# Ledger of designs, part 53: peptides against a protein of PDB entry 5HDT

Target 1, 163 residues: chain A of PDB entry 5HDT
Amino acid sequence: MVVKTFMDMDQDSEEEKELYLNLALHLASDFFLKHPDKDVRLLVACCLADIFRIYAPEAPYTSPDKLKDIFMFITRQLKGLEDTKSPQFNRYFYLLENIAWVKSYNICFELEDSNEIFTQLYRTLFSVINNGHNQKVHMHMVDLMSSIICEGDTVSQELLDTV
Target 2, 163 residues: chain A of PDB entry 5HDT as posed
Amino acid sequence: MVVKTFMDMDQDSEEEKELYLNLALHLASDFFLKHPDKDVRLLVACCLADIFRIYAPEAPHTSPDKLKDIFMFITRQLKGLEDTKSPQFNRYFYLLENIAWVKSYNICFELEDSNEIFTQLYRTLFSVINNGHNQKVHMHMVDLMSSIICEGDTVSQELLDTV

## One batch from the design tools (peptide; made by RFdiffusion4, then SolubleMPNN)

Design b2_p15_7_s2 (from b2_p15_7, 10 letters changed)
Fold by OpenDDE base, seed 5:
Structure b2_p15_7_s2 (fold): chain B 163 residues (1-163), chain A 15 residues (1-15)
Amino acid sequence: as target 1 above (163 residues)
Amino acid sequence: MSLEEKYPNDKTFSK
């Protein structure tokens, strides 16, 4: 229900965005980020991705620590992309597609720990990427990494060479 | 439908 609510919400729906703002904030709580069920965590990640999509270019989360937690959380979920035959793969695909399209990780450039977040993202993507992935998956992975490299002024070339 | 097709004019977090 909540997943569908945010997935179907338009970016220009200002009244709905205001109405569901508190729910968006609640979904980023430790209760959901640390939920014991893997499938629930995936759904939470997709909701958070849609929240970034809906509220772009202004994230509703104002705490740098909370933003770091969210992006580290989303990064961890991307590990699920490694199993292309999983019944949940389509949701992992949606998560990847969303963050690549919305460029939500660009928010991290304003965080002190941006290099840590990007390093974990790169390592995770290269950990799961394989020849079994279709062309769309590869495209989104490339788009995601390229956006960060092209937009970023804080990621050192040395770091990029070593990941 | 891809997100690009569904939300072609959405604002993003690009600089």
Scores: peptide ipSAE 0.664, ipTM 0.956, DockQ to the pose 0.935
Fold by OpenDDE base, seed 2:
Structure b2_p15_7_s2 (fold): chain B 163 residues (1-163), chain A 15 residues (1-15)
Amino acid sequence: as target 1 above (163 residues)
Amino acid sequence: MSLEEKYPNDKTFSK
């Protein structure tokens, strides 16, 4: 299974990274990003998160437009964190854990639309934060937001108003 | 196992 392949792949697995690079690129296609099945989109998001993890500090996606699409896509999936009782919550948790740990959103600092991406991220996070989340979820959310604030040098007023 | 535990030495996108 694709999700397991990337989830279990080490960052220093150079042979595997080369072997699955084309698959990584295809997973970012509109076919998957716009897949009609919500659960499939979540799996795609987790795979993309692992792809960022595996290939860090260099994303295999070179197009700024594609990167924007990916992060906007991942941001939309984070809405699923709202329902802590969902059967898919553990995968939403993994997605959050991954992007917080890998700091993949820091790639967005190099994008022209970084403010839009960060604004949507913060809006999404604040919309799903609830008292039902355990400490780990809250910590990952804080880590994610803090990293962006700490490493960001120029933040739009819109983002500041959101925070 | 957390990602931190599983991949403690991974490079990240941190500046």
Scores: peptide ipSAE 0.652, ipTM 0.955, DockQ to the pose 0.948
Fold by OpenDDE base, seed 3:
Structure b2_p15_7_s2 (fold): chain B 163 residues (1-163), chain A 15 residues (1-15)
Amino acid sequence: as target 1 above (163 residues)
Amino acid sequence: MSLEEKYPNDKTFSK
């Protein structure tokens, strides 16, 4: 199981990281990012989140265009947080927990289209946040947004006001 | 188990 392989992999597992690097690169291909099955896309997003976790602080993806595609893709998956009763909610929760903990979106500060990515992220989070979410979900959402605001020098107040 | 509990010493992309 590919999902379990990355989910259970330690950051200091150098031999495994090298072994599965090619698989990590393939998971970011258009075939998976544009897969027609939404459940498959969610699993891909979780794998990508774990890949960022495992390889931090060095992302294995070097192309700015590919990185933009990945983060826009992950952002789109976060829409699934809206339905807390969904059978897949626990995986959406894991995705949120991961990106908040790993701070993977900080990679976007090096991209020309960082403001576009952050705008879409904030709009997505505010579109799905509701009183039905438990405290842990709210905590991760706040941690995710506040980390970007605190550590970024390209996120303007005007951008925040536009969200 | 949270990610923090599972991987307490992980490096992040924090500046």
Scores: peptide ipSAE 0.653, ipTM 0.955, DockQ to the pose 0.948
Fold by OpenDDE base, seed 1:
Structure b2_p15_7_s2 (fold): chain B 163 residues (1-163), chain A 15 residues (1-15)
Amino acid sequence: as target 1 above (163 residues)
Amino acid sequence: MSLEEKYPNDKTFSK
């Protein structure tokens, strides 16, 4: 399975990284990002998160427009964190854990539309936070938001006003 | 097992 392949891959697996590079690029295509099945989109998001993990600190996606699409896509998937009783919650948790650990959203600092991406991320996180989330979920959410604030050169007033 | 435990020495996109 593709999901397991990327999930279990190490950063230092250079041969595998080269072998699966084309697949990584293909998974970021509009076909997958706009797939009609919600569960498929979640699996795609997890794969993309693992791809960022594997190739860190150098993402295999070089197009600014594609990077924006990917992070906006991942952000939309995080809405699934709201339902803690969902059978897919563990995958949503993994997605959150991954992006918090890998700090993949830091790539967005170099994008023209970084403010839009971070705004949507913060809005999404605050919209899904609830008392049903355990300590680990809250920790990852805080880590994710804090890392962006701490490592960003500037935080726009627009971002602060819209959160 | 957390990602931190599984991949403790991984590089990240931190500045």
Scores: peptide ipSAE 0.661, ipTM 0.955, DockQ to the pose 0.954

Design b2_p15_7_s3 (from b2_p15_7, 11 letters changed)
Fold by OpenDDE base, seed 3:
Structure b2_p15_7_s3 (fold): chain B 163 residues (1-163), chain A 15 residues (1-15)
Amino acid sequence: as target 1 above (163 residues)
Amino acid sequence: MSLEEKYPDDKTFSK
């Protein structure tokens, strides 16, 4: 199981990291990012989140266009947080927990289109946040947004006002 | 188990 393989992998597992690097690169291909099955896309997003976790602080993806595609893709998956009763909610929760903990979106500060990515992230989070979410979900959402605001030098007040 | 509990010494992309 590919999902379990990345989910259970440690950062210091150097041999495994090297072994699965090619698989990590393939998971970011258009075939998976544009897969017609939404459940498959969610699993891909979780794998990508774990890949960022495992390889931190060095992302294995070097192309700015590919990185933009990945983060826009992950952002789109976060829409699934809206339905807390969904059978897949626990995986959406894991995705949120991961990106908040790993701070993978900080990679976007090096991208030319960082403001577009952050705008879409904030709009997505505010579109799905509701009183039905438990405290842990709210905590991760706040941690995710506040980390970007606190550590970024490209996020303008105008951008925050537009959200 | 949270990710923090599972991987307490992980490096992040924090500046």
Scores: peptide ipSAE 0.656, ipTM 0.956, DockQ to the pose 0.950
Fold by OpenDDE base, seed 5:
Structure b2_p15_7_s3 (fold): chain B 163 residues (1-163), chain A 15 residues (1-15)
Amino acid sequence: as target 1 above (163 residues)
Amino acid sequence: MSLEEKYPDDKTFSK
C-alpha cells in the first residue's frame, strides 16, 4: 500500500507531498532501514527512491547523518542485482533505474562522507555486474556512475583511477 | 514503461 502510494505519486502533487511528508520521514527511520526481512528492506529502498523522485530537487531529509544512512542503505540493497533469476529482480531493477534517472546520489556531494558513499556504490556495482545482465541494466549502471563522475567536483582522482 | 518515459520532465538532482 505504501509502496504504491509513493510509486504512483507525481512530482507536481504538492498537496499530496505535504500530506505524506511525515510518512516519508518515518520510512527513513532505523526501524525500516534495519528491518530484519530482506524483502521489506527492498520495498523500503524503492519507497525511498520514489520519495527522492517525488521531492526532487529538494530532499525531505535534512540531517546529513540520516542522508548518509539512507544512501548506504540503498547501496547495500543493490547487491540484490547479482541474482538475475530472483523473483525480486524486477524490484531491484526498478531501484537501479530510479536512482540512475533521478540522480539522487548527487545529494551526497554535500556530505562530508561523499567519497565513502561513492566508493561503496562503485564497489557494489562492479561486484554485481556480470554478462548475464541485459543492456538496460548495464545502461543504468553506466548512467549512475557517469553522472557522479561528471557532476562531481569532490570525487578524488585516486578513487576515479581505481574504478 | 520506463521512468524516462513516465516522467520525462521531472526535475532531478543534477547540478
Scores: peptide ipSAE 0.654, ipTM 0.955, DockQ to the pose 0.933
Fold by OpenDDE base, seed 1:
Structure b2_p15_7_s3 (fold): chain B 163 residues (1-163), chain A 15 residues (1-15)
Amino acid sequence: as target 1 above (163 residues)
Amino acid sequence: MSLEEKYPDDKTFSK
């Protein structure tokens, strides 16, 4: 399975990284980002998160427009964190854990539309936070938001107003 | 096992 392949891959697996590079690029295509099945989109998001993890600190995606599409896509998937009783919650948790640990959203600082991406991320996170989330979920959410604030050169007033 | 525990020496996109 593609999901398991990327999930279990190490950063130092250079031959595997080269072998699966084309697949990584293909997973970011509109076909997958706009897939009609919600569960498929979640799996795609997890794969993309693992791809960022594996290739860190250098993302295999070089197009600014594609990077924006990917992070806006991942952000939309995080809405699934709201339902803690969902059978897919563990995958949503993994997505959150991954992006918080890898700090993949830091790539967005190099993008022209970084403000839009971060604004949507923060709005999404605050919209799904609830008392049903355990300490680990809250920790990852805080880590994710804090990392962006602490490592960003500037934080827009629009982002501050959103929080 | 968390990602931190599984990949403790991984590089990240931190500045």
Scores: peptide ipSAE 0.645, ipTM 0.954, DockQ to the pose 0.953
Fold by OpenDDE base, seed 2:
Structure b2_p15_7_s3 (fold): chain B 163 residues (1-163), chain A 15 residues (1-15)
Amino acid sequence: as target 1 above (163 residues)
Amino acid sequence: MSLEEKYPDDKTFSK
């Protein structure tokens, strides 16, 4: 129910955005971010990605620490892109496509720990890229990384070493 | 293209 609710919502539905604000906040709780079920965590990541899409260019999460936790969480889920034969691959693809198109990680530029987040993202993406991925997957990964590099004016040495 | 068409193997996107 929650997944479809956010997938069907658009950025112009202000009334719905307000209505589901509390739900969006609860989805970022430790209960969901640290859920023991891997498939549940993936669903949560997709919902969070949709929330970022819907509330763009801002996010309903006002805490920098919470935003960091969310993006570190999403980054960890992207590891699931490695296995192209997984039953959940399409949902991992959805996650990748969404965050790449929306440029969700660009919100992280406002965070003090942005370099840490981007470093982990790049390390994760480079670790999961493989020959089994089709052109669209590769393009989304490249688009995601390129957008961050293009928008970023200062990159840490650690991030440079990762790239 | 509908989400169901794009992700046919994911019941989450099914109607």
Scores: peptide ipSAE 0.032, ipTM 0.667, DockQ to the pose 0.051

Design b2_p15_7_s4 (from b2_p15_7, 9 letters changed)
Fold by OpenDDE base, seed 3:
Structure b2_p15_7_s4 (fold): chain B 163 residues (1-163), chain A 15 residues (1-15)
Amino acid sequence: as target 1 above (163 residues)
Amino acid sequence: MSLEEKFPNDKTFSK
């Protein structure tokens, strides 16, 4: 099972990282990013999040366009956090926990369209935040947004005011 | 179990 393989893989497992590198690249293809099944897209997003975790601090994806597509794709999946009673909520939670802890969105600072990506991320998070979320969900959302603000040089106050 | 507990001392994309 590919999902379990990446989820259980250690960052220092160099032999496994080399073995599954081509699979990691394949999971970022348009076939998976544009898959018609919503549940498949969520699984792909979780795998991509784990791939960033495993290969940190070096992303295996080098194309700026591909990186933008990946982060816009992950951002779209976060909409699923809105329904806390969904049978897939635990996977959405895992996605949020991962990107907040790994700080994978920091890769976007190297992209020309970073402001577009961050704007979509903030708008998505604020659109799904509600009082039904437990403290852990809120904590990860705050950590995710705070990390980008604290470590970013290009995120302007004007951008934050327009979110 | 959190990711921090499962994978302690992992590197991140922090600057």
Scores: peptide ipSAE 0.652, ipTM 0.956, DockQ to the pose 0.896
Fold by OpenDDE base, seed 4:
Structure b2_p15_7_s4 (fold): chain B 163 residues (1-163), chain A 15 residues (1-15)
Amino acid sequence: as target 1 above (163 residues)
Amino acid sequence: MSLEEKFPNDKTFSK
């Protein structure tokens, strides 16, 4: 199982990282990013999050356009956090936990469209946050946004005011 | 178990 493979893979597993690199690249293809099944897209997002975790601090994706597509894609999946009673909520939680802890969105600072990506991320998070979320969810959301604000050299005050 | 607990020594994209 692809999801389990990446979820359990250690960052220091050099042989596995090399072996599954092509799969990691394949998962970022339009076929998966634009997959019609919502549950498949969620699984893809989780895999991509794990891929960033595994290969940190180096993203295996070299195309700026592809990186933008990936993070915009992940951002769209975070909308699923809105329903805490969904059977898929645990996977949405994992996605949030991962990107918050790995700080994968920090890759976006090197992208031309970083402001667009961060704006969409913040708007999405604020649109889904609610009182039904437990402390861990709130903490990850805050950690995610705080990391970008604190470590970002290109995050303008204008962007923050717009959100 | 959190990711932090599972992979405590992992590198991140922190500056």
Scores: peptide ipSAE 0.659, ipTM 0.957, DockQ to the pose 0.928
Fold by OpenDDE base, seed 2:
Structure b2_p15_7_s4 (fold): chain B 163 residues (1-163), chain A 15 residues (1-15)
Amino acid sequence: as target 1 above (163 residues)
Amino acid sequence: MSLEEKFPNDKTFSK
């Protein structure tokens, strides 16, 4: 399974990274990002998160437009964190854990539309955060937001005012 | 197992 392949792949597995690079690129295609099945989109998001993990600190996606699409896509998936009783919650948790740990959103600082991406991220996180989330979820949310604030020397005051 | 535990030496996108 593709999800398991990327989830278990080591960052230093150069041969595997080369082998699956094309697959990684295809997973970011509109076919997957706009897949009609919500669960498939979640799996795609998790794979993309793992791809960022595996290839860090270099994203295999070079197009700024594609990167924007990916992070906007991942941000939309985070809405699924709102339902802690969902059968897919553990995958949403994994997605959150991954992006918080890998700090993949820091790639967005190099994008012209970084403020839009971060705005959507913060709005999404604040819309889903609730007391039903355990401490780990809250910590990952805080870590994710804090990393962006701490390393975002170019974060505009406008962004801070809009969230 | 957390990602931190599973991949403790991973490089991140941190500056």
Scores: peptide ipSAE 0.644, ipTM 0.956, DockQ to the pose 0.944
Fold by OpenDDE base, seed 1:
Structure b2_p15_7_s4 (fold): chain B 163 residues (1-163), chain A 15 residues (1-15)
Amino acid sequence: as target 1 above (163 residues)
Amino acid sequence: MSLEEKFPNDKTFSK
């Protein structure tokens, strides 16, 4: 399975990284990002998160427009964290853990629309955070938001006003 | 097992 392939892949697996590069690019296509099934979109998001993990610190996606689409897409999937009792919650947790640990959103600092991406991320996180989440979920949310504030060259006033 | 435990030496996108 594609999801398992990327989930178990090491960063130093150069032959596998080369072999699956085209698949990684294909998974970021509009066909998958706009797939009508929300469970499929979640699987795609997890694959994309693992792709960033595997290729870090070099993203395989070079188009600024495509990168924006990917991170806006991943941000939308995080809405699924709201229902802690969902059968898919563990996958949403994995997505959150991954992007927080890998710090993949730091790629967005190089994009002209970084403020829009970070604003949507913060709005989404604060919209889903609740007392039903365990400490690990809260920690990953805090780590994700803190890394952007601490490692960014500047924090826009618009972002601060949103929080 | 966390990702940190699974891939302890991985690089990230940190500055």
Scores: peptide ipSAE 0.659, ipTM 0.957, DockQ to the pose 0.932

Design b2_p15_8_s1 (from b2_p15_8, 11 letters changed)
Fold by OpenDDE base, seed 3:
Structure b2_p15_8_s1 (fold): chain B 163 residues (1-163), chain A 15 residues (1-15)
Amino acid sequence: as target 1 above (163 residues)
Amino acid sequence: MAKPKKVYRKERPPL
């Protein structure tokens, strides 16, 4: 299974990273990003998060437009964190934990539309955060937002209004 | 589906 392959791969698996590079590129295609099944999109998002993890500090995606699409896509999946009772909540938690620890969104600072990406991320996180989330979920959300604020040189007024 | 597990993680370098 592709999901398990990337999930189980560590950052020292050089031969495997080379072997699955083309698969990583294929998973970012519009076919998967615009897949009609939301559970499939969640699995794709988890795979993409793992791809950012194992190929860090560099992403295999070279197109700025593609990178923007991927991070906007991942951000949209984080909306699923709202329902803590969902059978897929563990996957949403995995996605959040992964991107927070790896600091995957930091690659967006090199993109022209970084403010749009970060604004949408913050709006999404604040829209789903609630008192039903445990301390670990809250911690990862705070870590994710704090890392971006600390690394950024400039923050748009729109982003400041969101925070 | 397999449950999430902890794996080796490395932070991206500061930009």
Scores: peptide ipSAE 0.065, ipTM 0.745, DockQ to the pose 0.098
Fold by OpenDDE base, seed 1:
Structure b2_p15_8_s1 (fold): chain B 163 residues (1-163), chain A 15 residues (1-15)
Amino acid sequence: as target 1 above (163 residues)
Amino acid sequence: MAKPKKVYRKERPPL
């Protein structure tokens, strides 16, 4: 299973990283990003999060446009955090924890459309935060948002208005 | 400019 392959891979597996590079690139294709099945898109997002973890501090995706598409895609998946009783909630949690822990969105600082990405991220997170979330979920959300504010040289007024 | 981190942990949530 592709998801398991990247999930079990560590950051020091240089030979495996090279071996699965083409698969990582394939997972970022429009076929997967625009897949009609919501559960498939969630699995793809989790794989992408693991890919960013594995290849950190860099990313195997060289196109700024592709990187933007990926992070906008991941951001859209985070909407699923709203329903804490969903059977897929653990996978949404996995996604959130990984991106917060790795600080994967830090790659976006190099992108021209970083403000758009961060704005959508903050809007999404604030829209799904609720009292049904446990402390760990809240911590990861706060960590994710705080890191971007603290480490960003420039933050748009729109983003500031969202916070 | 900040970049993603090299991180090592043994426990992770189930997928």
Scores: peptide ipSAE 0.310, ipTM 0.867, DockQ to the pose 0.494
Fold by OpenDDE base, seed 5:
Structure b2_p15_8_s1 (fold): chain B 163 residues (1-163), chain A 15 residues (1-15)
Amino acid sequence: as target 1 above (163 residues)
Amino acid sequence: MAKPKKVYRKERPPL
């Protein structure tokens, strides 16, 4: 399984990172990002999160447009955190924990559309946050949002009002 | 300019 391959891969595995580079690029194709199955899209998002983890602090994706598409895609998947009783909740948790810990969204600061990406992320997180979430989920959400504010040199008034 | 960080986790939650 492709998801397990990247999940088990370490950041220091330079030879493996080079070996699976083409696969990482393929996973960001429209075929996967626009896959009709919601569960498949979640698995793709988790895999992409691991790819960002593995290749940190850089990303294998060189196109700014592609990076924007990927992060907008990941942001959309986070909507699934709303249902704490979902059988897939643990996978949504994995996604959240990963991107928060790695600070994957920090790569977006190099994008012209960073403000749009961060605004959409904050809107999504605040839309799904609820009292049914455990403390760890809340902490990851806070860590994700606060890290972007702290690292960002320019934040829109709209984004500041959301916080 | 901020970049993602390398993380050194002992354990990862299973998917």
Scores: peptide ipSAE 0.256, ipTM 0.850, DockQ to the pose 0.489
Fold by OpenDDE base, seed 2:
Structure b2_p15_8_s1 (fold): chain B 163 residues (1-163), chain A 15 residues (1-15)
Amino acid sequence: as target 1 above (163 residues)
Amino acid sequence: MAKPKKVYRKERPPL
């Protein structure tokens, strides 16, 4: 299973990182990013999150446009955190925990459209935050947002208005 | 589906 492959891989697995590089690139294709099945998109997002973890500090995706597409895609998946009773919630939690811990979005500072990405991220997170979330979910959401604020020297007024 | 695995890995280095 592809999800398990990347989930179990650590950052020091150099041989595996090379072995699965083509798979990582394939998972970022429009076929997967625009897949009609919501559960498939969630699994893809989790894989992509792990890929960012594994290949940190650099992503294997060299195209700025592709990186933007991926992070916008991941951001859209985070909307699934809104339903704490969903059978897929644990996977949404995994996605959140991963990207928060790894600080994956920090790579977006290198993108021209970083403000757009962060704005969408904040809007999404604020839209899904609710009292039904446990402390860990809240913590990860706060950590994710705080890390970006702390590292962002040039934040647009639009982003500031979103926060 | 497989249960999610907690991720406690090296964070991306700051800019």
Scores: peptide ipSAE 0.056, ipTM 0.728, DockQ to the pose 0.090

